# Designs tried in a protein design run: peptides against a protein of PDB entry 3JWR. Part 24

Target 1, 323 residues: chain A of PDB entry 3JWR
Amino acid sequence: TRELQSLAAAVVPSAQTLKITDFSFSDFELSDLETALCTIRMFTDLNLVQNFQMKHEVLCRWILSVKKNYRKNVAYHNWRHAFNTAQCMFAALKAGKIQNKLTDLEILALLIAALSHDLDHRGVNNSYIQRSEHPLAQLYCHSIMEHHHFDQCLMILNSPGNQILSGLSIEEYKTTLKIIKQAILATDLALYIKRRGEFFELIRKNQFNLEDPHQKELFLAMLMTACDLSAITKPWPIQQRIAELVATEFFDQGDRERKELNIEPTDLMNREKKNKIPSMQVGFIDAICLQLYEALTHVSEDCFPLLDGCRKNRQKWQALAEQ
Target 2, 298 residues: chain A of PDB entry 3JWR as posed
Amino acid sequence: TRELQSLAAAVVPSAQTLKITDFSFSDFELSDLETALCTIRMFTDLNLVQNFQMKHEVLCRWILSVKKNYRKNVAYHNWRHAFNTAQCMFAALKAGKIQNKLTDLEILALLIAALSHDLDHRGVNNSYIQRSEHPLAQLYCHSIMEHHHFDQCLMILNSPGNQILSGLSIEEYKTTLKIIKQAILATDLALYIKRRGEFFELIRKNQFNLEDPHQKELFLAMLMTACDLSAITKPWPIQQRIAELVATEFWEQGDQVGFIDFVCTQLYEALTHVSEDCFPLLDGCRKNRQKWQALAEQ

## One batch from the design tools (peptide; aimed at target 1 L189 A190)

Design b1_p27_2_s3 (made by RFdiffusion4, then SolubleMPNN; from b1_p27_2, 13 letters changed)
Fold by OpenDDE base, seed 1:
Structure b1_p27_2_s3 (fold): chain B 323 residues (1-323), chain A 27 residues (1-27)
Amino acid sequence: as target 1 above (323 residues)
Amino acid sequence: AWIEALELVGKDPEAARRRAEELKLPE
């Protein structure tokens, strides 16, 4: 395609020029082509292209295929969300120095998972899918959408001309797919809530050990969640704009719940309760976000900008809630 | 994902704060 030719022939700017190592990064001013160029730079600077012998054209095609499999009519869970999740992963690996704690296969899996974790998202949550009796709800009991996202990821990875993992051995391939699956499934916040207590306790007791396979898996899950929620850490003007996108998508779901399911939406999805957004954001930060970024900062102190951003946004939301 | 999280931790901001305090990591 013309798009593939343009991407494959383009000069890829440095990570410094693209500012993709910054935790304060924003994609708002970037074209779709520039987001693809940023993605190439992430793979290159993490040594994934070299270490796993990826062909440039295949990588470009894969990126465009992933982007194409996000819906444009979804306000928040679109390509830009996946791209921002991957950028936060890149920043955490580089600026946050987490790269030094992980294997190349784990890094490869995390980057693929971050880009793929919401593939074909429909702008509705698992609860809606269950209540609407969607065919996907018959296939999976829990984490319905996350299983679907992984299935889409696997489909793309196995598609002709998109096989970025073709340079891996059979054992490396199996390991990578296992980690990708675990990482995508970890983006279900229900699983995060279930597992986070073990992680926080290990940190509190100073017993956290990345050489333990179970603790490694737990850490990768927490890191994925930290990147997926990273909008809450952004500078206030960026945070406000992203919060509006999230609210738009949630209100669209709430409207569908009323019309299609004859259900009164929760406050978070109720367009008429927009005035409760600030207090709900404070509650979300306290209940979900703060402890995660605190724990991540204990693993790597260079991740502090994420925690600091989250704290600053809590203060801003609290001030709005008091008006 | 955010909605599921809020539902799981409760809709009460004070309850959420108390839970956060219980889960507070050492400095």
Scores: peptide ipSAE 0.035, ipTM 0.593, DockQ to the pose 0.644
OpenDDE base, seeds 2, 3, 4, 5: peptide ipSAE 0.033, 0.028, 0.030, 0.029; ipTM 0.575, 0.571, 0.587, 0.579

Design b1_p27_2_s4 (made by RFdiffusion4, then SolubleMPNN; from b1_p27_2, 10 letters changed)
Fold by OpenDDE base, seed 3:
Structure b1_p27_2_s4 (fold): chain B 323 residues (1-323), chain A 27 residues (1-27)
Amino acid sequence: as target 1 above (323 residues)
Amino acid sequence: AWNEALELVGADPEAAAARARELALPP
């Protein structure tokens, strides 16, 4: 395609030029081509292209295929969300110095997972899928969408001309897919809530050890969630704009719940209760985000900008909730 | 996903906040 030719022939700017090591990064001003260039830079600067012998054209095609398999009519859970998740992962690995704590296969898996974790997202949550009796709800009992996202990820990875993992050994390939699956499934916040207590307790007791395979898996799950939710850490103007996209998608779901399911949406999904957004954001930060970024900062102090951003945005949302 | 997180928080924000406080790491 013309897009592939343009991407494959383009000079990829440095990570510094692209600012993709910054936790404060925003994609708002980037074209789709520039987001793809950023993604190439992430793979390159993490040594993944070299270490796993990725062909440049195959990587370019894979990136474009991943991008294509996000829906354009979904307000938040689109390519830009996946791209921002991956950028936060890259920043956490580089600026946050987590790269030195992980294997190359783990890094490879996390980056692929971050880009792929919401593939073919429909702008509705697992609860909606269950209540709508969607065919996917018959296939999976829990984490319905996350299983679907992984299936889409696997489909793309195995598609002709998209096989970025073709340079891996059979064992490396199996390991990578296992980690990708675990990482994508970890983005189900129900699983996060279930598992986070163990992580926080290990950190609190100073017993956290990444050499333990179980604790490693737990950390990768927490890191995925931290990147997935990283919009909450962004500078206030960016955070506010992203929150509007989230609210738009939620209200679209609520409108569908009324129309398709004949149910009254929850306050979060209710367009008529938009005035509760600030207080709901405070609740979200307190209940889900703060301890995660605190714990992540304890694993690597260089991740502090995520925690600081989250705290600052809490203050901003609280001030709006008091008006 | 942010959506699922907010739903989980929305279901019981006080209990979620309480759990969060209990799991708060020392500064």
Scores: peptide ipSAE 0.030, ipTM 0.613, DockQ to the pose 0.787
OpenDDE base, seeds 1, 2, 4, 5: peptide ipSAE 0.029, 0.031, 0.030, 0.030; ipTM 0.628, 0.596, 0.625, 0.598; seeds 2, 4, 5 fail the geometry check

## One batch from the design tools (peptide; aimed at target 1 A287)

Design b1_p28_1 (made by RFdiffusion4)
Pose (drawn by RFdiffusion4):
Structure b1_p28_1 (pose): chain A 298 residues (1-255, 281-323), chain P 28 residues (1-28)
Amino acid sequence: as target 2 above (298 residues)
Amino acid sequence: LEELLEQEEEKLEEFIEKYGQDAYDFHS
């Protein structure tokens, strides 16, 4: 509660000061309070704060709530993951220049989604919770964890003093939630795979076009995956360390080159055809693929 | 669309065969 007092009264530094405009950004050295501040700058500089009548008091409580609903004991899938994703999402809209390509309702949804796409993640994959017959698997059909992440995001938005959406017309609120649900579910790697082929062709055939309502919402799913694992596009020292966490969390459940080829370069290449200014992601990606390949040969 | 889905399923099977199931689960 004091954490709210101190936060709701601190000056939010500029985006330039926070270096959150950068695809090469890192959080290793930021405090907890600083990361929440960057998030406020994100909402502010995307005009989300002014265009949706958000009170500084409410947005702060909500951001803090999402922070406390990520598990600390979880190796990689903690708050800093949700944060590093939203920052990548933010950097994509700004420096990658996509904001000029989509509505205010969509931008707000993507940011809220990117922040909460893994809420309450208990450090285990959909495959495991299904095979272990976790009650969550009994409750949800497909995309089990991602359904849960959303159930949480919504629970928080309905919480008192957290209705950062309270300023929306009922129609606006209604469709924003629809897009948020779609965004969060799209972070299921299975859906990314079962859908990317369609998108990779519209790109390949120089046919892809945003104006098409459907082609757009497909891209929105591809964008979510692009930020969800943007960590693989980081400078080597960072990718080195964050790969250490994904490493521990996986081995805890058990108790890189093939993946980048299979999952990543294919995607970031497509994102750059859609937006050239998004190339740093593709550059950083194959750059790390280069270092991991060299290590694989010892 | 169904042909693309089959191609993606084949790619996933080839990937798991070459790198193993753990490689897939590692980032999953």
Fold by OpenDDE base, seed 4:
Structure b1_p28_1 (fold): chain B 323 residues (1-323), chain A 28 residues (1-28)
Amino acid sequence: as target 1 above (323 residues)
Amino acid sequence: LEELLEQEEEKLEEFIEKYGQDAYDFHS
């Protein structure tokens, strides 16, 4: 395709030029081509291209295939969300120095997972999918969308000309797919809530050990969630704009719940409750986000900008909730 | 540590009670 030719022939700017090592990164001014160039840079600077002998054209095709399998009519859960999740992962690995704590296979898996974690997202949550009796709800009882996202990820990875993992051994391939699956499934916030207590306890007791395979898996799950939720850490102007996209998507779901399911939406999904957004954001930060970024900062102090950003946005949302 | 865990569970329960079960799918 012309898009593939353009991407494959383009000079990939440095990570410094692209600012993709910055926790404060914004994609708002980036073209789709530039987001793909950033993604190539992430793979390159994490040594994944070299270590796993990725062909440049295959990587370009894979990136474009992933991007193509996000819906353009979804306000938030689109390619830009996945790209921002991957960028946060890249920043956490590089600037947050988490790269030094992980294997190349784990890094490869996390980056693929971050880019893929919401593939074919429909702009509705698992609860809506379940209540709508969607065919996906017949396949999976829990984490319905996350299973679908992984299936889409696997489909793309196995598609002709998209096989970025072809340089791996059979064992490396199996390991990578296992980690990708676990990482995508970990983006189910219900699973995060269920598992976070164990992680926080290990951190608090100073018993956290990345050499333990179970604790490693737990950490990768928490890191995925931290990247997935990283919009809450962004500079306030970026946070506000993303919160508007999230609200738009949630209100679209609520409108569909009324129309298609004859259900009154929750305040979160209710367009008429827009005035509650600031207080809901404070509640979300307090209940979900703060401890995660605190714990992540305990694992790597260089991740502090995420925690600091979250705290700053809490103050901003609180000030709006008091108006 | 137990008190801190209890406080976090309480905050989560309060959040879920206030904003509904959709709090588990709150991606912002």
Scores: peptide ipSAE 0.105, ipTM 0.762, DockQ to the pose 0.404
OpenDDE base, seeds 1, 2, 3, 5: peptide ipSAE 0.029, 0.081, 0.041, 0.027; ipTM 0.691, 0.749, 0.729, 0.672; seeds 1, 3, 5 fail the geometry check

Design b1_p28_1_s1 (made by RFdiffusion4, then SolubleMPNN; from b1_p28_1, 11 letters changed)
Fold by OpenDDE base, seed 2:
Structure b1_p28_1_s1 (fold): chain B 323 residues (1-323), chain A 28 residues (1-28)
Amino acid sequence: as target 1 above (323 residues)
Amino acid sequence: SEKLLEEAEEELKKFIEKYGEEAYEFWS
């Protein structure tokens, strides 16, 4: 395609030029081509292209395929969200110095998972999928959308000309797919709520050890969640704009709940209760985000900018809630 | 595991009862 030819022939700027190592990164001013170039740079600078012998054209095609399989009519859970999740992962690995704590296969899996974790997202949550009796709800009992996202990820990875994992051994391939699946499933916040207690307790007792396979898996899950929620850590002007996108998607769901399901939406999904957003944000930060970024900072102190950003945004939302 | 997913739903229910649905879903 013309798009593939343009991407494959383009000079890929440095990570420094693209600012993709910054926790404060914003994609708002980037074209779709530039987001794809950033993604190539992430794979290159993490040594994934070299270590796993990725062909440049295949990587370009894969990136474009992933981007194409996000819906354009979804306000928040689109390619830009996946791209920002992957950028935060890259920043955490590089600037946050987590790269040195992980294997190359784990890094490969996390980056693929971050880009793929919301593939074909429909702009509605798992609760809506269940209540609407969608066909997906018949296939999976739990984490319905996350299973679907993984299925889409696997479909793309196996598509002709998109096989970025072709340089792996059979054992490496199996291991990578296992980690990808676990990482995508970990983006279900229900799993985060269940598992975070174990992670925080290990940190509190100073018993956390990445050499333990179970604790490694737990850490990868927590890291995925930290990147998925990383919009909450962004500088305030960026945070506000992303919050508007999230609110738009939720209000669209609420409108569909009224029309299609004949139910009154919850306050979060109700456009008439927009004035409650600041207080809801404070509640979300306190209940979900702060402890996660605190624990992540205990694992790697260089991740502090994420925690600091989250704390600053909590203060901003609190000030709005008091008006 | 399927058991872990089932247990997660029960914990989520308790979480929502304590903190409200909005405390869980805002960026999900």
Scores: peptide ipSAE 0.332, ipTM 0.896, DockQ to the pose 0.414
OpenDDE base, seeds 1, 3, 4, 5: peptide ipSAE 0.319, 0.309, 0.319, 0.323; ipTM 0.895, 0.888, 0.890, 0.892; seed 3 fails the geometry check

Design b1_p28_1_s2 (made by RFdiffusion4, then SolubleMPNN; from b1_p28_1, 11 letters changed)
Fold by OpenDDE base, seed 3:
Structure b1_p28_1_s2 (fold): chain B 323 residues (1-323), chain A 28 residues (1-28)
Amino acid sequence: as target 1 above (323 residues)
Amino acid sequence: SEELRKEEEERLKAFIEKYGKDALEFWS
């Protein structure tokens, strides 16, 4: 395709030029092509292209395939969300100095997972899928969409010309897929809620050890969640704009719930109750975000900008809630 | 600490009660 030709022939700017090592990164000014270029840079600077012998054209095709398999009519859970999740992962690995704590396979898996974690997202949550009696709800009891996202990820990875993992041994491939699956599933916040207590306890007791395979898996899950939620950490103008996208998607779901399921939406999904959003954000930060970024910062102090951003945005949301 | 864990659980419970379980999926 012309798009592939353009991407494959383009000079990939440095990570510094693209500012993709910054936790404050914004994609608002970037074209789709530039987001793809950023993604190439992430793979390159993490040494994934070299270490796993990725062909440039194959990587380009894979990136475009991933992007294509996000829906454009979804306000938030689209390619830009996946891209920003991956960028946060990249920043956490580089600027946050987590790269040295992980294996190359883990890094590879995390980056693929970040980009793929919401593939074919429909702009509705698992609860909606269950209540609508969608066929996917018959296949999976829990984390319905996350399983679907992984299935889509696997489909793309196995598609002709998209096989970025072709340079891996069979064992490396299996390991990578396992980690990808776990990482994508970890983005189900229900699983985060179930597992975070163990992580926080290990951190608080100073017993956290990445050399333990179980703790490593736990950390990767927490890191995925931290990156998935990273919009909450962005500078206030960016954070507000993204929040509007999230709200739009939730309101769209609420409208569908009313129309398709004949149910009254929750306040969060009710377009008429948008004035409750600021207080909900404060609650969300307190209940979900702060402890996670505190714990992550404990693992690597260089991740502090995520925590700091979250705290600053809490203050901003609180101020709005008081108006 | 166990106390912190309990506080976090109560905070989460209060959040869910106030905003609904779907609110947990904001930003994710």
Scores: peptide ipSAE 0.686, ipTM 0.966, DockQ to the pose 0.502
OpenDDE base, seeds 1, 2, 4, 5: peptide ipSAE 0.632, 0.680, 0.672, 0.651; ipTM 0.956, 0.964, 0.963, 0.958

Design b1_p28_1_s3 (made by RFdiffusion4, then SolubleMPNN; from b1_p28_1, 13 letters changed)
Fold by OpenDDE base, seed 4:
Structure b1_p28_1_s3 (fold): chain B 323 residues (1-323), chain A 28 residues (1-28)
Amino acid sequence: as target 1 above (323 residues)
Amino acid sequence: SEKLLKEEEERLKAFIERYGREALEFWS
């Protein structure tokens, strides 16, 4: 395609030029091509292209395939969300110095997972999928969409011309897929809630050890969640804009719930109840986010900007809630 | 640490009670 030709022939700017190492990064001004270029840079600077002998054209095709498999009519859970999740992962790995704590396969898996974690998202939550009796709800009881996202990820990875993992050994390939699956499934916040206590306890007791395979898996899950939720850490102007996208998607779901399911939406999904968003954000930060970014900062102090951003946004949301 | 974990679970419970379970998924 012309898009592939353009991407493959383009000079990829440095990470510094693209500012993709910054936790404060925004994609708002970037074209789709530029987001793809950023993604190439992430793979390159993490040494993934070199270490796993990725062909440039194959990587370009894969990126475009991933992007293509996000829906454009979804307000939040689209390519830009996946891209921002991956960018936060990249920033956490580089600026947050987490790269030094992980294997190349883990890094590869996390980056692929971040980009793929919401593939073919429909702009509705698992509850809607269940209530609508969608075929996906018949395949999986829990984490329905996350399983679907992984299935889509696997489909793309196995598609002709998209096999970015072709340079891996069989064992490396299996390991990578396992980690990708675990990472994508970990983006179900229900799983985060179930597992976070163990992570926090290990951190607080100073018993956290990344050399332990179980703790490594736990950390990767927490890191995925931290990146998935990273919009909450962004500078306030960015935070507000993203929050509007999220709200839009939820309101769209609420409208569909009324129309398609004949149910009254919850306050969160009711566009007439938008005034509750600020207080909800404060609650969300307190209940979900702060402890996670605190714990992540304990693992690597260079991740502090995420925690700091979260704290700052809490204040901003609190101020709005008081109006 | 156990006290902190309990408090965190209580905060989560209170959040769910106030905003609904779907609110947990707002940013996910």
Scores: peptide ipSAE 0.615, ipTM 0.949, DockQ to the pose 0.526
OpenDDE base, seeds 1, 2, 3, 5: peptide ipSAE 0.032, 0.046, 0.045, 0.065; ipTM 0.711, 0.729, 0.727, 0.728; seed 1 fails the geometry check

Design b1_p28_1_s4 (made by RFdiffusion4, then SolubleMPNN; from b1_p28_1, 10 letters changed)
Fold by OpenDDE base, seed 3:
Structure b1_p28_1_s4 (fold): chain B 323 residues (1-323), chain A 28 residues (1-28)
Amino acid sequence: as target 1 above (323 residues)
Amino acid sequence: MEKLLKEEEERLKAFIEKYGIDAYEFWS
């Protein structure tokens, strides 16, 4: 395709030029091509291209395929969300100095997972899928969409010309897929809620050890969540704009819940309750986000900008909630 | 530490009760 030719022939700017090591990164001004270039840079600077012998054209095709398999009519859970998740992962690995704590396979898996974690997202949550009796709800009992996302990820990875993992041994491939699956599933916040207590306890007791396989898996899950939620850490102008996208998607779901399911949406999904958004954001930050970024910062102090951003946004939302 | 964990759980519970079971999925 013309798009592939353009991407494959393009000079990939440095990470510094692209500012993809910044936790404050914004994609708002980037074209789709530039997001793809950023993604190439992430793979390159993490040494994944070299270490796993990725062909440049194959990587380009894979990136474009992943992008193509996000829906354009979904306000938030689209390619830009996946891209920003991956960028946060990259920043956490580089600027946050987590790279040195992980294996190359883990890094590979995390980056693929970040880009793929919401593939073919329909703009509705698992609860809606269950209540609508969607065919996917018959296949999976829990984390329905996350399983679907992984299935889509696997489909793309196995598609002709998209096999970025072809340079891996069979064992490396299996390991990578396992980690990808775990990482994508970890983006189900229900699983985060279930598991975070163990992570926080280990941190608080100073017993956290990445050499323990179970704790490593737990950390990867927490890191995925931290990146998935990273919009909450962005500078306030970016935060507000993203919040509008999230709200739009949730309100669309709420409208569908009324129309298709004949149910009253929750406050979060209710377009008529926009005035509650600031207080909801404060509650969300307090209940879900702060502890995670605190714990992550404890693992690597260089991740502090995420925590700081989250705290600053909490203050901003609180101020709006008080008006 | 135990106190802090309990407080975190209570915050989550309160949030869910106030805004609904799916409210924690904001930004996910």
Scores: peptide ipSAE 0.306, ipTM 0.824, DockQ to the pose 0.486
OpenDDE base, seeds 1, 2, 4, 5: peptide ipSAE 0.028, 0.295, 0.275, 0.038; ipTM 0.624, 0.817, 0.811, 0.626; seed 1 fails the geometry check

Design b1_p28_2 (made by RFdiffusion4)
Pose (drawn by RFdiffusion4):
Structure b1_p28_2 (pose): chain A 298 residues (1-255, 281-323), chain P 28 residues (1-28)
Amino acid sequence: as target 2 above (298 residues)
Amino acid sequence: SAFEEQIANEIINYNATSDEAKWAEAWS
């Protein structure tokens, strides 16, 4: 509660000061309070704060709530992951220049979604919770964890003093939630795979076009995956260390080059055809693929 | 190609039994 006092009264530094406009950004050296501040700057500089009548008091309580609903004991899938995803999402809209390509309702939804796309993640994959017959698997059909992440995001938005959406017309609120649900579910790697083929062709055939309502919401799913694992596009020292965490969390459940080829370069290439200013992601990606390949050969 | 198809099927069916498929899901 004091954490709210100190936060709701601190000056939010500029985006330039926070270097959150960078695709090469890192959080290793930021405090907890600083990361919440960057998030406020994100909402502010995306005009989400002014266009949706958000009170500084409410947004702060909500951001803090999401922070406390990520598990600390979880190796990689903790708050810093949701943060590093939202920052990548933020950097994509700004420096990658996509904000000029989509509505205010969509930008707000993507940011809220990117922040909460893994809420309460217990450090285990959908495959495991299904095979171990976790009650969550009994409750949800497909995309089990991602359904849960959303159930949580919504629970928090309906919490008192957390209705950062309270300023929306009922119609606006209604469709924003629809997009948030779609965004969070799209972070299921299975859906990314079952759907990417369709998108990779519209790109390949120089046919892809945003104006098409459907082609757009497909891209929105592809954008979510693009930020969800943006960690692979980081400078080598960072990718080296964050790969260490994904490593531990995986080995805890058990108790790189093939993946990048199979999952990543294919995607970031497509994102750059859609937006050239998004190339740093593709550059950083193959750059790390280069270092991991060299290590694989010892 | 067949190996990647296998990994893709394991991931789509949420039945990842190989290290590669499990590792891929760890990033999600």
Fold by OpenDDE base, seed 1:
Structure b1_p28_2 (fold): chain B 323 residues (1-323), chain A 28 residues (1-28)
Amino acid sequence: as target 1 above (323 residues)
Amino acid sequence: SAFEEQIANEIINYNATSDEAKWAEAWS
């Protein structure tokens, strides 16, 4: 395609020029082509291209395939969300120095997972999928959409000309796929809530050890969630704009719940309760976000900008809630 | 360290006051 030719022939700017190591990064001013260039730079600077012998054209095709399999008519869970999740992962690995704590296979898996974790998202949550009796709800009992996202990820990875993992041994390939699956499934917030207590307790007791395979798996799951929710850490103008996208998608679901399922939406998805967004954001930060970024900062102090951003945005939302 | 102790204490406080059930359903 013309798009592939343009991407493959383009000079890829440095990570510094693209500002992709910054926790304050915003994609709002970037074209789709520029987001693809950023993605190439992430793979390159993490040494994934060299270490796993990726062909440039294959990587370009894979990136474009992933982008193509996100829906454009979804307000928030689209390519830009996946891209921002991957960028936060990159920043956490580089600026946050998490790279030094992980294997190359784990890094490879996390980056692929971040880009792929919401593939073919429909703008509705698992609860809606279950209540609407969608065919996917018959295939999976829990984490329905996350299983679907992984299936889409696997389909793309195995598609002709998209096989970025072809340079791996059989054992490396199996390991990578296992980690990708676990990482994508970890983005189910219900699973995060179930598992995070173990992680926080290990941190509290100073017993956290990445040499333990179970604790490693737990950490990768927490890191994925931290990147997936990273919009809450962004500078206030960026946070506000992203919050509007999230609200738009939630309100669209609420409207569908009312019309299609005859269900009264929750406050979070009720368009008529837009004035409650600030207080709900404070509640979300307190219940879900703060503990995670505290724990992550404990593992690596260089991740503090994420925690600091989250705290600052809590203050801003609280101020709006008091008006 | 003093920093580690501070983080550990804050985590404990957050866990004690959290109501996560509504968020799990909405965001999952």
Scores: peptide ipSAE 0.426, ipTM 0.766, DockQ to the pose 0.079
OpenDDE base, seeds 2, 3, 4, 5: peptide ipSAE 0.424, 0.426, 0.440, 0.418; ipTM 0.790, 0.788, 0.776, 0.784; seed 4 fails the geometry check

